Peptides against a protein of PDB entry 5HOI. Designs and how they scored, part 16

Target 1, 351 residues: chain A of PDB entry 5HOI
Amino acid sequence: FRYMPFSPAGTPFGFTDRRYLTMNEVGYVSTVKNSEQYSITVSFFDVGRFREYHFEDLFGYDLCFLNEKGTLFGQSKTGQIQYRPHDSIHSNWTKIIPLQAGERITSVAATPVRVIVGTSLGYFRSFNQFGVPFAVEKTSPIVALTAQNYRVFSVHYSQFHGLSYSLSELGTSSKRYYKRECPLPMSLPNINSDMKKDANLDYYNFNPMGIKSLFFSSYGDPCIFGSDNTLLLLSKWRSPEESKWLPILDSNMEIWKMSGGKETTDIHVWPLALAYDTLNCILVKGKHIWPEFPLPLPSEMEIRMPVFVKSKLLEENKAILNKKNEIGADTEAEEGEEDKEIQIPVSMAAE

## One batch from the design tools (peptide; aimed at target 1 I255)

Design b1_p12_1_s4 (made by RFdiffusion4, then SolubleMPNN; from b1_p12_1, 5 letters changed)
Fold by OpenDDE base, seed 4:
Structure b1_p12_1_s4 (fold): chain B 351 residues (1-351), chain A 12 residues (1-12)
Amino acid sequence: as target 1 above (351 residues)
Amino acid sequence: SLSLIEKLKLAS
């Protein structure tokens, strides 16, 4: 197993010179390989609120986190981090995170009030927005981080225990845990089934956990979107005994519905954020499961618990078609079962 | 609802 730098909704280079370092509801950060350096562009969806900016990256930043106030960059191997406010009122700052031999920064997160660095040895480092350190804690190896305000959602990996998660609040004087290294019921990428396509192997090599993104919902609930394309939301996390992961969206099912019940292999959901009851996402068309350039406009997908069974919907539609044929309604030609658009009931159709 | 193809065309 290799710890790789993770950023929310980050994409691999693949066969290109460019990738997204991160993307979310605020915008997207791209990097382009030049001969000896990288060019980073920080772009925003709200062009009225923010101005796109770019800079030369001499360090080869491979970690990124974007928020409404700034962008945090990190270099996984060197331990360098840089925070760049979007507004010119605040200065950029750079810091080197001390790394042990073989240690990597695996994830970074930033809010308007906190900066968090997680490592492959489980060092959890917290700072304020100005890079002033609060604490260093040793946890299980960190593979992903996200943060909202004072809250941090961390994903951990152990070779013995698989994936775990923590939910913590970084106060001024202390860290509070709501959840501490609890099992994360997310499926890992299946190397044998998923790696049949070179594109999937490239993605696995980039992100071996298959975590496409993690974020906090608009309500402040931890969300994670894995390789199974299921959006999981941690509900009732304030009550440890009542806390549970809810599969609030099967995006493969929603794509199947939107395709008229056709199995599509060239359409993929790329998660950005959860706002209220809608998943903000990029709909990706192509061979790669990740967005290429230019970035498509974000789409909204209504969250729906996966309560429907494809086979039942197919049987019901077949029964409706047979009844229509018995009633002498016009012979729509026997297009093969694969080409029949499934009428999904309006209540079940993704709008 | 817009077809997925129409949503993808609007997103492109």
Scores: peptide ipSAE 0.014, ipTM 0.489, DockQ to the pose 0.029
OpenDDE base, seeds 1, 2, 3, 5: peptide ipSAE 0.009, 0.012, 0.009, 0.006; ipTM 0.478, 0.478, 0.475, 0.414

Design b1_p12_2 (made by RFdiffusion4)
Pose (drawn by RFdiffusion4):
Structure b1_p12_2 (pose): chain A 322 residues (1-190, 198-318, 341-351), chain P 12 residues (1-12)
Amino acid sequence: FRYMPFSPAGTPFGFTDRRYLTMNEVGYVSTVKNSEQYSITVSFFDVGRFREYHFEDLFGYDLCFLNEKGTLFGQSKTGQIQYRPHDSIHSNWTKIIPLQAGERITSVAATPVRVIVGTSLGYFRSFNQFGVPFAVEKTSPIVALTAQNYRVFSVHYSQFHGLSYSLSELGTSSKRYYKRECPLPMSLPNDANLDYYNFNPMGIKSLFFSSYGDPCIFGSDNTLLLLSKWRSPEESKWLPILDSNMEIWKMSGGKETTDIHVWPLALAYDTLNCILVKGKHIWPEFPLPLPSEMEIRMPVFVKSKLLEENKEIQIPVSMAAE
Amino acid sequence: SKASETIKELLE
């Protein structure tokens, strides 16, 4: 099996010279093939706070993670990473991650206080926001990483357990695991979207902590999974809290559509900030549309019963209250 | 913007 470079909400090149590296509630990072180099553009949705800027990529970064304080870039092959703070007060720094034979950097993540690099051999290298290393750890092969403040949500893969996840906190003292390689019941992919599933074999469209600090993941099944009771290991449950396919179906008047798709950015309490993509492909294009907000709904709505009540989709009060 | 309003505009 070949591990692919993962970034939250990243898009493939397809038949174009540009794609999105990473995408969330803060903004979007795109890269354009420029003859032999690349042109990276860092954009923001709150235009008033941060200024959109661009720079020339002489290395070919294919890994990226964006937070409110800076942008982290990475190269899956050479192992070079660069952290660019949004403000000009703080300097950019660059490090090169040691990579063994065939070892690839599969995912990177950054917070205002931590920088995380994961490799295909299971190396977990962590730094502060300035590049000072804390500890190098060996875990299962990492395929996806996201972090919030001091906490890290990592997704692992092997030929035995399949997909597993670890939830840990990088405290000032030492590293503490909340959950260590527990089952991750995310649906795996089972065509026009072939380009995407070569770029992202797991179908992990994005994963992120919620605005209130709960781990979330958005697989190819277009269902938002939230980790509940992660503080008590014996009570941990993955809860499906939004069937985005059902919502597009309800808002489209019960019509099956093959051209409307959801691209996850982040979860804010009960609202999924996303990009509504119109077209044959399931990933967003250029220019990027304005973010949309989709309220989370428990998957308790049956299509057949909703069609009877309407004879937008009106929902029976008895069912809506449930 | 709300997804319902965006979806409605896309369906037009």

Design b1_p12_2_s1 (made by RFdiffusion4, then SolubleMPNN; from b1_p12_2, 5 letters changed)
Fold by OpenDDE base, seed 1:
Structure b1_p12_2_s1 (fold): chain B 351 residues (1-351), chain A 12 residues (1-12)
Amino acid sequence: as target 1 above (351 residues)
Amino acid sequence: MKAKDVIKELLS
């Protein structure tokens, strides 16, 4: 196993001189190799709100995080990070993260208020948006980071314990943990079965954890999309005892259903973001599981969140009950129906 | 774009 630089929805070079450093709902960052240099382009889906920009990269940035205010770049080996605001009013800043011998920056994240750097030795470094350091914490080795506002979702890897996750809030004075290095029930890529295809080997060498992306939902729930193409959402994370990972989308099954049951082995979901009940993704057709150039337009895949269906059904049932009560129908509705476990439809369990 | 429509196009 090697700690590789991870960026959300980043793609390998493959056989090309270009790749996506990162992509999400805001846009996509590409890099092109030009001899000893790189040319980076920051592109946006909302071309009315943002202007595309490019610059020459002399450092070979291999880490990236895009948000609505700027782009964070990192170089995994040298420890250099750069933040580039999208607005020219704000200055770029560069910093070198001190790395120990053999240490790598494995992931970076940036929000409008925080910058986070994670390393292969488990150094968690936090900064404000101007690169002023808050703290350095030692954790288990960090393999992936994402952040929204003050919240950080971190994925950790141990050779002995596998994958774990943390959910923390980076306040002004202190870090709060909602979850601290809890087991992450995500399947790792199977080297022996999946790597018979050269394209899968290239992707595995780029991303050994198979984490295609991780993000916060529009509701602020941590989401992760693994090599199994299942979208996991961390539900009830504010209640430590009630918190659970929900498989909210099997994207392979949804593609299969949407095809009308045709073979869809060459159609791939590349996750961008979760907005409400819709997965924003790139649909890719081909040998590579990742998008090539040019980037296809984002697609919206509706998710049936079982919990949201339960809460909406409960709210709709409450609204129907309240409307029935307002209409003066003295139907003695017996109290007993509250605890009906909405059975996961048996059809998903039986094949 | 809806994923269903894109998948139909990709399979056409």
Scores: peptide ipSAE 0.575, ipTM 0.957, DockQ to the pose 0.619
OpenDDE base, seeds 2, 3, 4, 5: peptide ipSAE 0.572, 0.574, 0.574, 0.573; ipTM 0.957, 0.957, 0.957, 0.957

Design b1_p12_2_s2 (made by RFdiffusion4, then SolubleMPNN; from b1_p12_2, 4 letters changed)
Fold by OpenDDE base, seed 1:
Structure b1_p12_2_s2 (fold): chain B 351 residues (1-351), chain A 12 residues (1-12)
Amino acid sequence: as target 1 above (351 residues)
Amino acid sequence: MKASDVIKELLS
């Protein structure tokens, strides 16, 4: 096993001189190899809100994280990181992360308020948006990071324990854990079955964990999309004992349903973000499971949240109750039903 | 854009 640099929805070069360093709901970052140099382009889906920009990369950035305020770049081997605000009002900054012999930066994340660097030795480094360090923590080896506001979702790998995850909040004075190195029930890529196709081997060599992307939902729930093309959402993470991973979308099954049961073995979902009840994704047709150039337009795939959004059900039940009250049925509903976990009948999970 | 519409186009 080798620790590879991970960026959310990043693509390999394959047989080309270009790849996506990262992509999400904000946009996509591409790099083109020009001899010994790279040209990086930061592109946006909302062309009215953001202006595309490019620069020459002399360092060979292999890590990237895009947010609404800027782009974080990293070089896994040298430890160099650069933050580039999208707005010209704010200055770019560069920093070298001290790496031990054989240590690599494996993932970087940035929010408007935090920069996070994770390494193959499990160094978790936190900074503010200006690159001022807060802390260095030693964890299990980090393989992936994402962040939203002050929250960080980290994926860890141990040869003995497999995949684990942490969910933490990076306050001003201290780091709080909601989850700390808990087992992550995500399937790893199967080398023996899936590697019969050269395209799968190229992707595995680029991303041996098979994590296509990880992000926070619009509700602030950690999401991960693995090699099995299942979207996992961490539910009830504020209650450590009640926290569970929910398989909220089998994207292969949804593609199959949407096709009318046709062969869809060449159609692939490339995840970008989860907005409410829709997976924002790129639909790819071809031999490669990742998008090529030019990038197709993002698509919205509706998720059937098996979790009745307690809010929508409470709103619908309130709307049904309000409609019943308008119809003049004096039913004294006792106050005591607020905390009943709505058990989804087992029958709806089988259709 | 709806994924269902894109899938129909990709399968055409």
Scores: peptide ipSAE 0.535, ipTM 0.950, DockQ to the pose 0.594
OpenDDE base, seeds 2, 3, 4, 5: peptide ipSAE 0.534, 0.532, 0.532, 0.532; ipTM 0.951, 0.950, 0.950, 0.950

Design b1_p12_2_s3 (made by RFdiffusion4, then SolubleMPNN; from b1_p12_2 with S1M T6V E12S)
Fold by OpenDDE base, seed 2:
Structure b1_p12_2_s3 (fold): chain B 351 residues (1-351), chain A 12 residues (1-12)
Amino acid sequence: as target 1 above (351 residues)
Amino acid sequence: MKASEVIKELLS
């Protein structure tokens, strides 16, 4: 087994000189080989909100994380990381992560307030958005990271224990765990069945865990999309005993249904984000399971889960809050109530 | 765009 650099929805080079380093709902980062260097382009789906920019990469960044405020780059072997704000007001910064012999940065994540670096030896390094270090923690080997605000979803791999995950919050003073190295019920790529096609071997060599992407939903729930093309969502993560992974979308089954039951073996979902009740994704037609160039426009695939229940419950809770405010109940809504997990009524979970 | 529309276009 080899730890490979992972970035959310990153694509291999294949037989080309170009690939996507990462993509999500904000945009996509591409890199092109130019002799001994690379040209990186940071592109956005909302062209009215953001301006595309490019730069020459002399380091060969193989890790990337894109957010609404900037792009984090990393070089898995050298330990170099660079943060580039999208605006010209904030300065770029570069740091070298100290790596042991044979250690690799395996994943990086960035939010507007945190930078996270995970390694093949399980070093979890946290920084603020300016690259000031907070802590170094030793965990099981990290294979993937994503983050939203102060929350970090980490995937770990051990040869003895397989896949595990952690969900943590990086406060100013301490790291809180909601989940700590719990078993992750995600299927690994099946080498014997899937490797019969050369395109699958290339992808496996790029990403041996088969994690196409991981992200937080718009509701702040950890999501992971594996090689089985199933979107898993971590439900009830605030309640340690109630927390469960929900298979919220079988994308192969949904493609098959949307086709009217035609053969769809050449149509693939490439996940970007989960926004409310829709998987934002790239639909790919061809031999490769990943998008090529140019990038197709994102598509919305409805999920069948009662996420409709969360949006409806949010609307109902807002309507109840507005009605309470109209009734003149001077209940000081303490600022702490916004982070209460919306309990889905058991009656709505059975449809 | 809806995935169902894009899938129809991809299968045409």
Scores: peptide ipSAE 0.535, ipTM 0.951, DockQ to the pose 0.560
OpenDDE base, seeds 1, 3, 4, 5: peptide ipSAE 0.535, 0.534, 0.534, 0.533; ipTM 0.951, 0.950, 0.950, 0.951

Design b1_p12_2_s4 (made by RFdiffusion4, then SolubleMPNN; from b1_p12_2, 6 letters changed)
Fold by OpenDDE base, seed 4:
Structure b1_p12_2_s4 (fold): chain B 351 residues (1-351), chain A 12 residues (1-12)
Amino acid sequence: as target 1 above (351 residues)
Amino acid sequence: MKAKDMIAELLK
């Protein structure tokens, strides 16, 4: 087994000179091979808010994380990381992460307030947005990271225990765990079934965990999208005993339904983010399960959240609305959609 | 764009 560099919704080169290093709701980062160099472009979906920028990459960054304030780059083998703010107010900074022999940076994450580096040996390194270190913790081997504000969702892999996850909050003085190396009920890619297609082998070699992406929802719930094309959401994570993974979307089933029951074996969901009850994704048509160039426009796929998740969402929305009203923002309350009977996904209705 | 509309375009 080899730990590969993971970035959320990152794509392989395949047979091309181009790939996406990462993509999410903010935008997409591409890299193009040019001899021994790379040209990196940071592109945004909101072209009114952000300006696309590019730079020459002499280091061969293979890790990336994009947020609304900047882009974190990493080189898995050398341990180099670079943070590039989108604005010119803050300077770029570069740092070398000390790696042991054979250690790799496996994932990086960045928020406006934190930078996180995870390694194949399970070193979890935390920094502020300026690259000032907070701590180094030894965990199980890290295979994926995402972060929102002060929260970090980490996925770990052990040869003995398979996938686990942690949910933590990175304060200034301490790390708090909400979940610490708990079992992650995500299926690993099935080498024997999926490897019949060369395209699946290329993707497996790029991402042996099959984690297409992981993110926090708009409500701050950890989400993961695996090789089975199921979106899992961690519900009730604040209550350790009540916390559970919810299969909130079978994307293959939803594509099939949306097609009117046609064969859709060449249509794939590439996950970006979960905003409220909508999966932001790229719909990919073709041999490859990942988007090629040019990037298709993002699509919104409605998710059928379980009723107990919807009630929480409605309460959180009401709390957000009340807080906006206290701040004097006239937001017209669309009262109308309370009564839509949330059909529990058929996969949950079979018990 | 809604996924349903995109799927309808991709299936043309």
Scores: peptide ipSAE 0.540, ipTM 0.949, DockQ to the pose 0.641
OpenDDE base, seeds 1, 2, 3, 5: peptide ipSAE 0.537, 0.537, 0.537, 0.538; ipTM 0.949, 0.949, 0.949, 0.949

Design b1_p12_3 (made by RFdiffusion4)
Pose (drawn by RFdiffusion4):
Structure b1_p12_3 (pose): chain A 322 residues (1-190, 198-318, 341-351), chain P 12 residues (1-12)
Amino acid sequence: FRYMPFSPAGTPFGFTDRRYLTMNEVGYVSTVKNSEQYSITVSFFDVGRFREYHFEDLFGYDLCFLNEKGTLFGQSKTGQIQYRPHDSIHSNWTKIIPLQAGERITSVAATPVRVIVGTSLGYFRSFNQFGVPFAVEKTSPIVALTAQNYRVFSVHYSQFHGLSYSLSELGTSSKRYYKRECPLPMSLPNDANLDYYNFNPMGIKSLFFSSYGDPCIFGSDNTLLLLSKWRSPEESKWLPILDSNMEIWKMSGGKETTDIHVWPLALAYDTLNCILVKGKHIWPEFPLPLPSEMEIRMPVFVKSKLLEENKEIQIPVSMAAE
Amino acid sequence: SAAEQVQELLRE
């Protein structure tokens, strides 16, 4: 099996010279093939706070993670990473991650206080926001990483367990695990979207902590999974809280559509900030549309019963209250 | 909202 470089809400090149590296509620990072180099553009949705800028990529970064304080870039092959703070007060720093034979950097993540690099051999290298290393840890092969403040949500893969996740906190003292390689019941992919599933074999469209600090993941099944009771290991449950396919179906008047898709950015309490993509492909294009907000709904709505009540989709009060 | 944007997409 070949591990692929993962970034939250990343898009493939397809038949173009540009794609999105990473995408969330802060903004979007795109890269354009420029003869022999790349042109990286860092954009923001709150235009008032940060200024959109661009720079020339002489290394071919294919890994990226965006937070409110800076942008982290990474190269899956050479192992070079660069953290660019949004403000000009703080300097950029660059490090090169040691990689063994065939070892690839599979995912990177950054917070205002932590920088995380994961490799295909299971190396977990952590730094502060300035590049000072804390500890090097060996874990299962990492396929996806996201972090919030001091906490890290890592998704692992092997040939035995399949897809497992770890939830840990990088405290000032030492590293503590809340959950260590527990089952991750995310649906795996089972065509016009072939380009995407070669770029992202797991179908993990994005994963992120919620605005209130709960781990979330958005697989190829277009269902938002939220980790509930992660503080008590014996009570941990993955809860499906939004069937985005059902919502587009209800808002489209019960019509089956093959051209409307959801691209996850982040979860804010009960609202999924996303990009509504119109077209044959399931990933967003250029230019990037304005973000949309989709309220979360428990998957308790049956299509057949909703069709009877309407004879937008009107929902029976008895069912809506439930 | 998503409902308003979906309606606009359906009209394209």

Design b1_p12_3_s1 (made by RFdiffusion4, then SolubleMPNN; from b1_p12_3, 5 letters changed)
Fold by OpenDDE base, seed 3:
Structure b1_p12_3_s1 (fold): chain B 351 residues (1-351), chain A 12 residues (1-12)
Amino acid sequence: as target 1 above (351 residues)
Amino acid sequence: SASEKIKELLEE
């Protein structure tokens, strides 16, 4: 096994000179090889809200995380990171993360308030949005990170224990764990069965964990999309004893259903984000399971969330709205129709 | 929608 740099929904170069460093609901970051240099472009889906920008990369950034306020870049081998705000109000900053011999930055994440760096030795480094360090923690080897606001979802790998996850909150004074290195019930890529196609081998060499993406839902639930094309959502994470992973979408089965039962072996879901009960994704047709250039428009795939998850999310949203109203923020809550009977997917109803 | 896009992709 080799620790590889991971970025959410990042694509390999394959046989090309270009790839996506990362993509999500905000946009997509591409890099193009130009001799010994790279040209990076930060593009957005909401072209009215954001302006595309580009720059020359002399460092060969292989890690990226995009949020609504800026883009974090990282170089896995050198330990260099750069944060670039989308606006010109805040300056870019660069920092070198000290790495031990053979250590790699394996993942980076950024929110408007936090920057997180994870390494192959399990160093978890936290910063504010200005690159001021908070803490260094030693964990199991980190293979993936995502973050929303103050929350961090980390995936860890041990050769002895397989995949684990942590869910933490990075307050001003302390880190709180909701989950700490708990087993992650995600299947690893099967090298022997799926690798018969060169394209699958190229992707496995790029991403040996098969984690296509991980993100927080719009409700703040950790989500992960593995090589099995199943979207897992961490439910009830505030109650450690009740916390469980829910297989909220089998994307292969949903593609098959939406096709009317046709062969869909060349149609692939590339996950971007989960907004409410809708998976934002790129639908890709072809030999490669990842989007090529140009990037297709995102598609919305409805998810049949379990009723108990939707009800709890609605209660939490009502509680957030009520708290906002108590603080005197006149946000007219449109009363959306509560009563749509959520059919539990047959795959979830068989237990 | 994803369903519409899947239909388009199947016609290609």
Scores: peptide ipSAE 0.487, ipTM 0.942, DockQ to the pose 0.651
OpenDDE base, seeds 1, 2, 4, 5: peptide ipSAE 0.486, 0.487, 0.485, 0.484; ipTM 0.942, 0.943, 0.942, 0.943

Design b1_p12_3_s2 (made by RFdiffusion4, then SolubleMPNN; from b1_p12_3, 4 letters changed)
Fold by OpenDDE base, seed 1:
Structure b1_p12_3_s2 (fold): chain B 351 residues (1-351), chain A 12 residues (1-12)
Amino acid sequence: as target 1 above (351 residues)
Amino acid sequence: SAAEKIKELLEE
């Protein structure tokens, strides 16, 4: 096993001189190898809101995180990071992260308010959006990071314990943990079965954990999409004892259903984001499980959440209650039912 | 939609 630089939905070079450093719902960052240099392009899906920009990369950035305000770049070996605001009003900043011998930056994340750097030795470094450091924490080796606002979802790897995750909030004064190095029930890529296809070997060498992407949902729930093409969502993470990973989408099964039961072994989901009940993704046809160039338009895949989103059911129940109250039915609804665990109807467990 | 795009990809 080697700690590789991870970026959400990043692609390998394969046999080409170009790859995606990262992509999400905001856009995509590409890099092209030009002899000893790289040319980086930051592109956006909303061309009305954002302007595409490019720059020459003399450092060979292999880490990237895109948000609505800027792009964070990192070089895994040198420890250099750069933040580039999309708006020219804000200045770029560069910093060198001190690395120990053999240490690598394995992942970077950026929100409009935080910058996070994770390393192969488990150094978790936090900064504000201007690169002012807050803290350095020692954790288990970090393999992936994502962040939304003040929240950070981190994936850790131990040779003895496998994958774990943390969910933390980076306040102004302190870091709060909602989850701290809890087991992550994600399947790792199977070297022996899946690597018989050369395309899978190239991807495995690029991403040994098989994490295609990780993000926060629009509701602020941690999501991870592994090599098994299952979207996992961390439900009830505010309640440490009730928190569970939900397999909210088997993308292979959904592709199969949408095809009318045809062979779809060459059709792949490349995850971008989860917005409400819709997975934003790139649908890819071919030998490679990742998108090539040019990037296809994102597709929306509806998630039949078997879990009634407690929010939608609470809103629908509030709307039903409000409609009942407008109809003048004096039902003394006792205040105590807010915390009842919404039982999954037995009928949905049988499909 | 994903369903429309899958149909397109299957016709290619």
Scores: peptide ipSAE 0.523, ipTM 0.950, DockQ to the pose 0.607
OpenDDE base, seeds 2, 3, 4, 5: peptide ipSAE 0.521, 0.521, 0.520, 0.518; ipTM 0.950, 0.949, 0.949, 0.949

Design b1_p12_3_s3 (made by RFdiffusion4, then SolubleMPNN; from b1_p12_3, 5 letters changed)
Fold by OpenDDE base, seed 4:
Structure b1_p12_3_s3 (fold): chain B 351 residues (1-351), chain A 12 residues (1-12)
Amino acid sequence: as target 1 above (351 residues)
Amino acid sequence: SAKEKIKELLSE
């Protein structure tokens, strides 16, 4: 087993000189190999809000995380990280993460307030947005990271225990765990069944965990999308005893339904984000399960959240709205969506 | 929508 650099929705080079380092709801970061150099482009879906920018990468960044304020880059082998604000107001900064012999940065995450670096030895390093270090913690080997505000969702791998996850809040003085190295009920890629297709082997070599992406929902719930094309959402994570993973979308089943029951073996979902009750994704047609160039426009796929999840989401939305109203932000509450009968996925109704 | 995009992709 080899720890590979992971970035949310990152794609392999395949047979091309170009790949996506990362993509999410904000945009997409591409890299093009030019001899020994790389040209990186940071592109945005909201072209009115952000300006595309590019730069020459002499380091060969293989890790990336995009947020609304900047892009974090990392080089898995050298330990170099770079943060590039989208706005010219703040300077770029570069730092070397000290790595032990054979250690790799396996994932990086950045929010407007935190930078997180995870390694193959399980070093969890936290920084502020300016690269000032807060802490170094030793965890199980980190294979994936995402973050929203102060919250971090980390995926860990042990050869003995398989996948685990942590959910933590990175305060100024302390890290709080909501979940600490709990079992992650995600299936690993099946080497024997899936490797019959060369395209699956290339993807497996790029991402042996099969984690296509992980993100926080718009409600701040950890989400993960594995090789089984199922979107898992961590529900009730604030209540340790009640916390559970919900299979909120079988994307293969939804593609099949939307096709009218046709064979859709060449149509793939590439996950970007979960906004409310919609999976933002790229729909890909072809031999590769990942988007090629040019990037297709994102599509929205409705998810069937369980009623008890939607009720909590509605309560959280009402609480957010009330808090915005207390701050004097006129956000028109669209009252109209309360009555949409949330069909529990048939797979959950059969128990 | 994803449904529209799937129909488009199936017509190609």
Scores: peptide ipSAE 0.550, ipTM 0.954, DockQ to the pose 0.654
OpenDDE base, seeds 1, 2, 3, 5: peptide ipSAE 0.550, 0.549, 0.545, 0.546; ipTM 0.954, 0.955, 0.952, 0.954

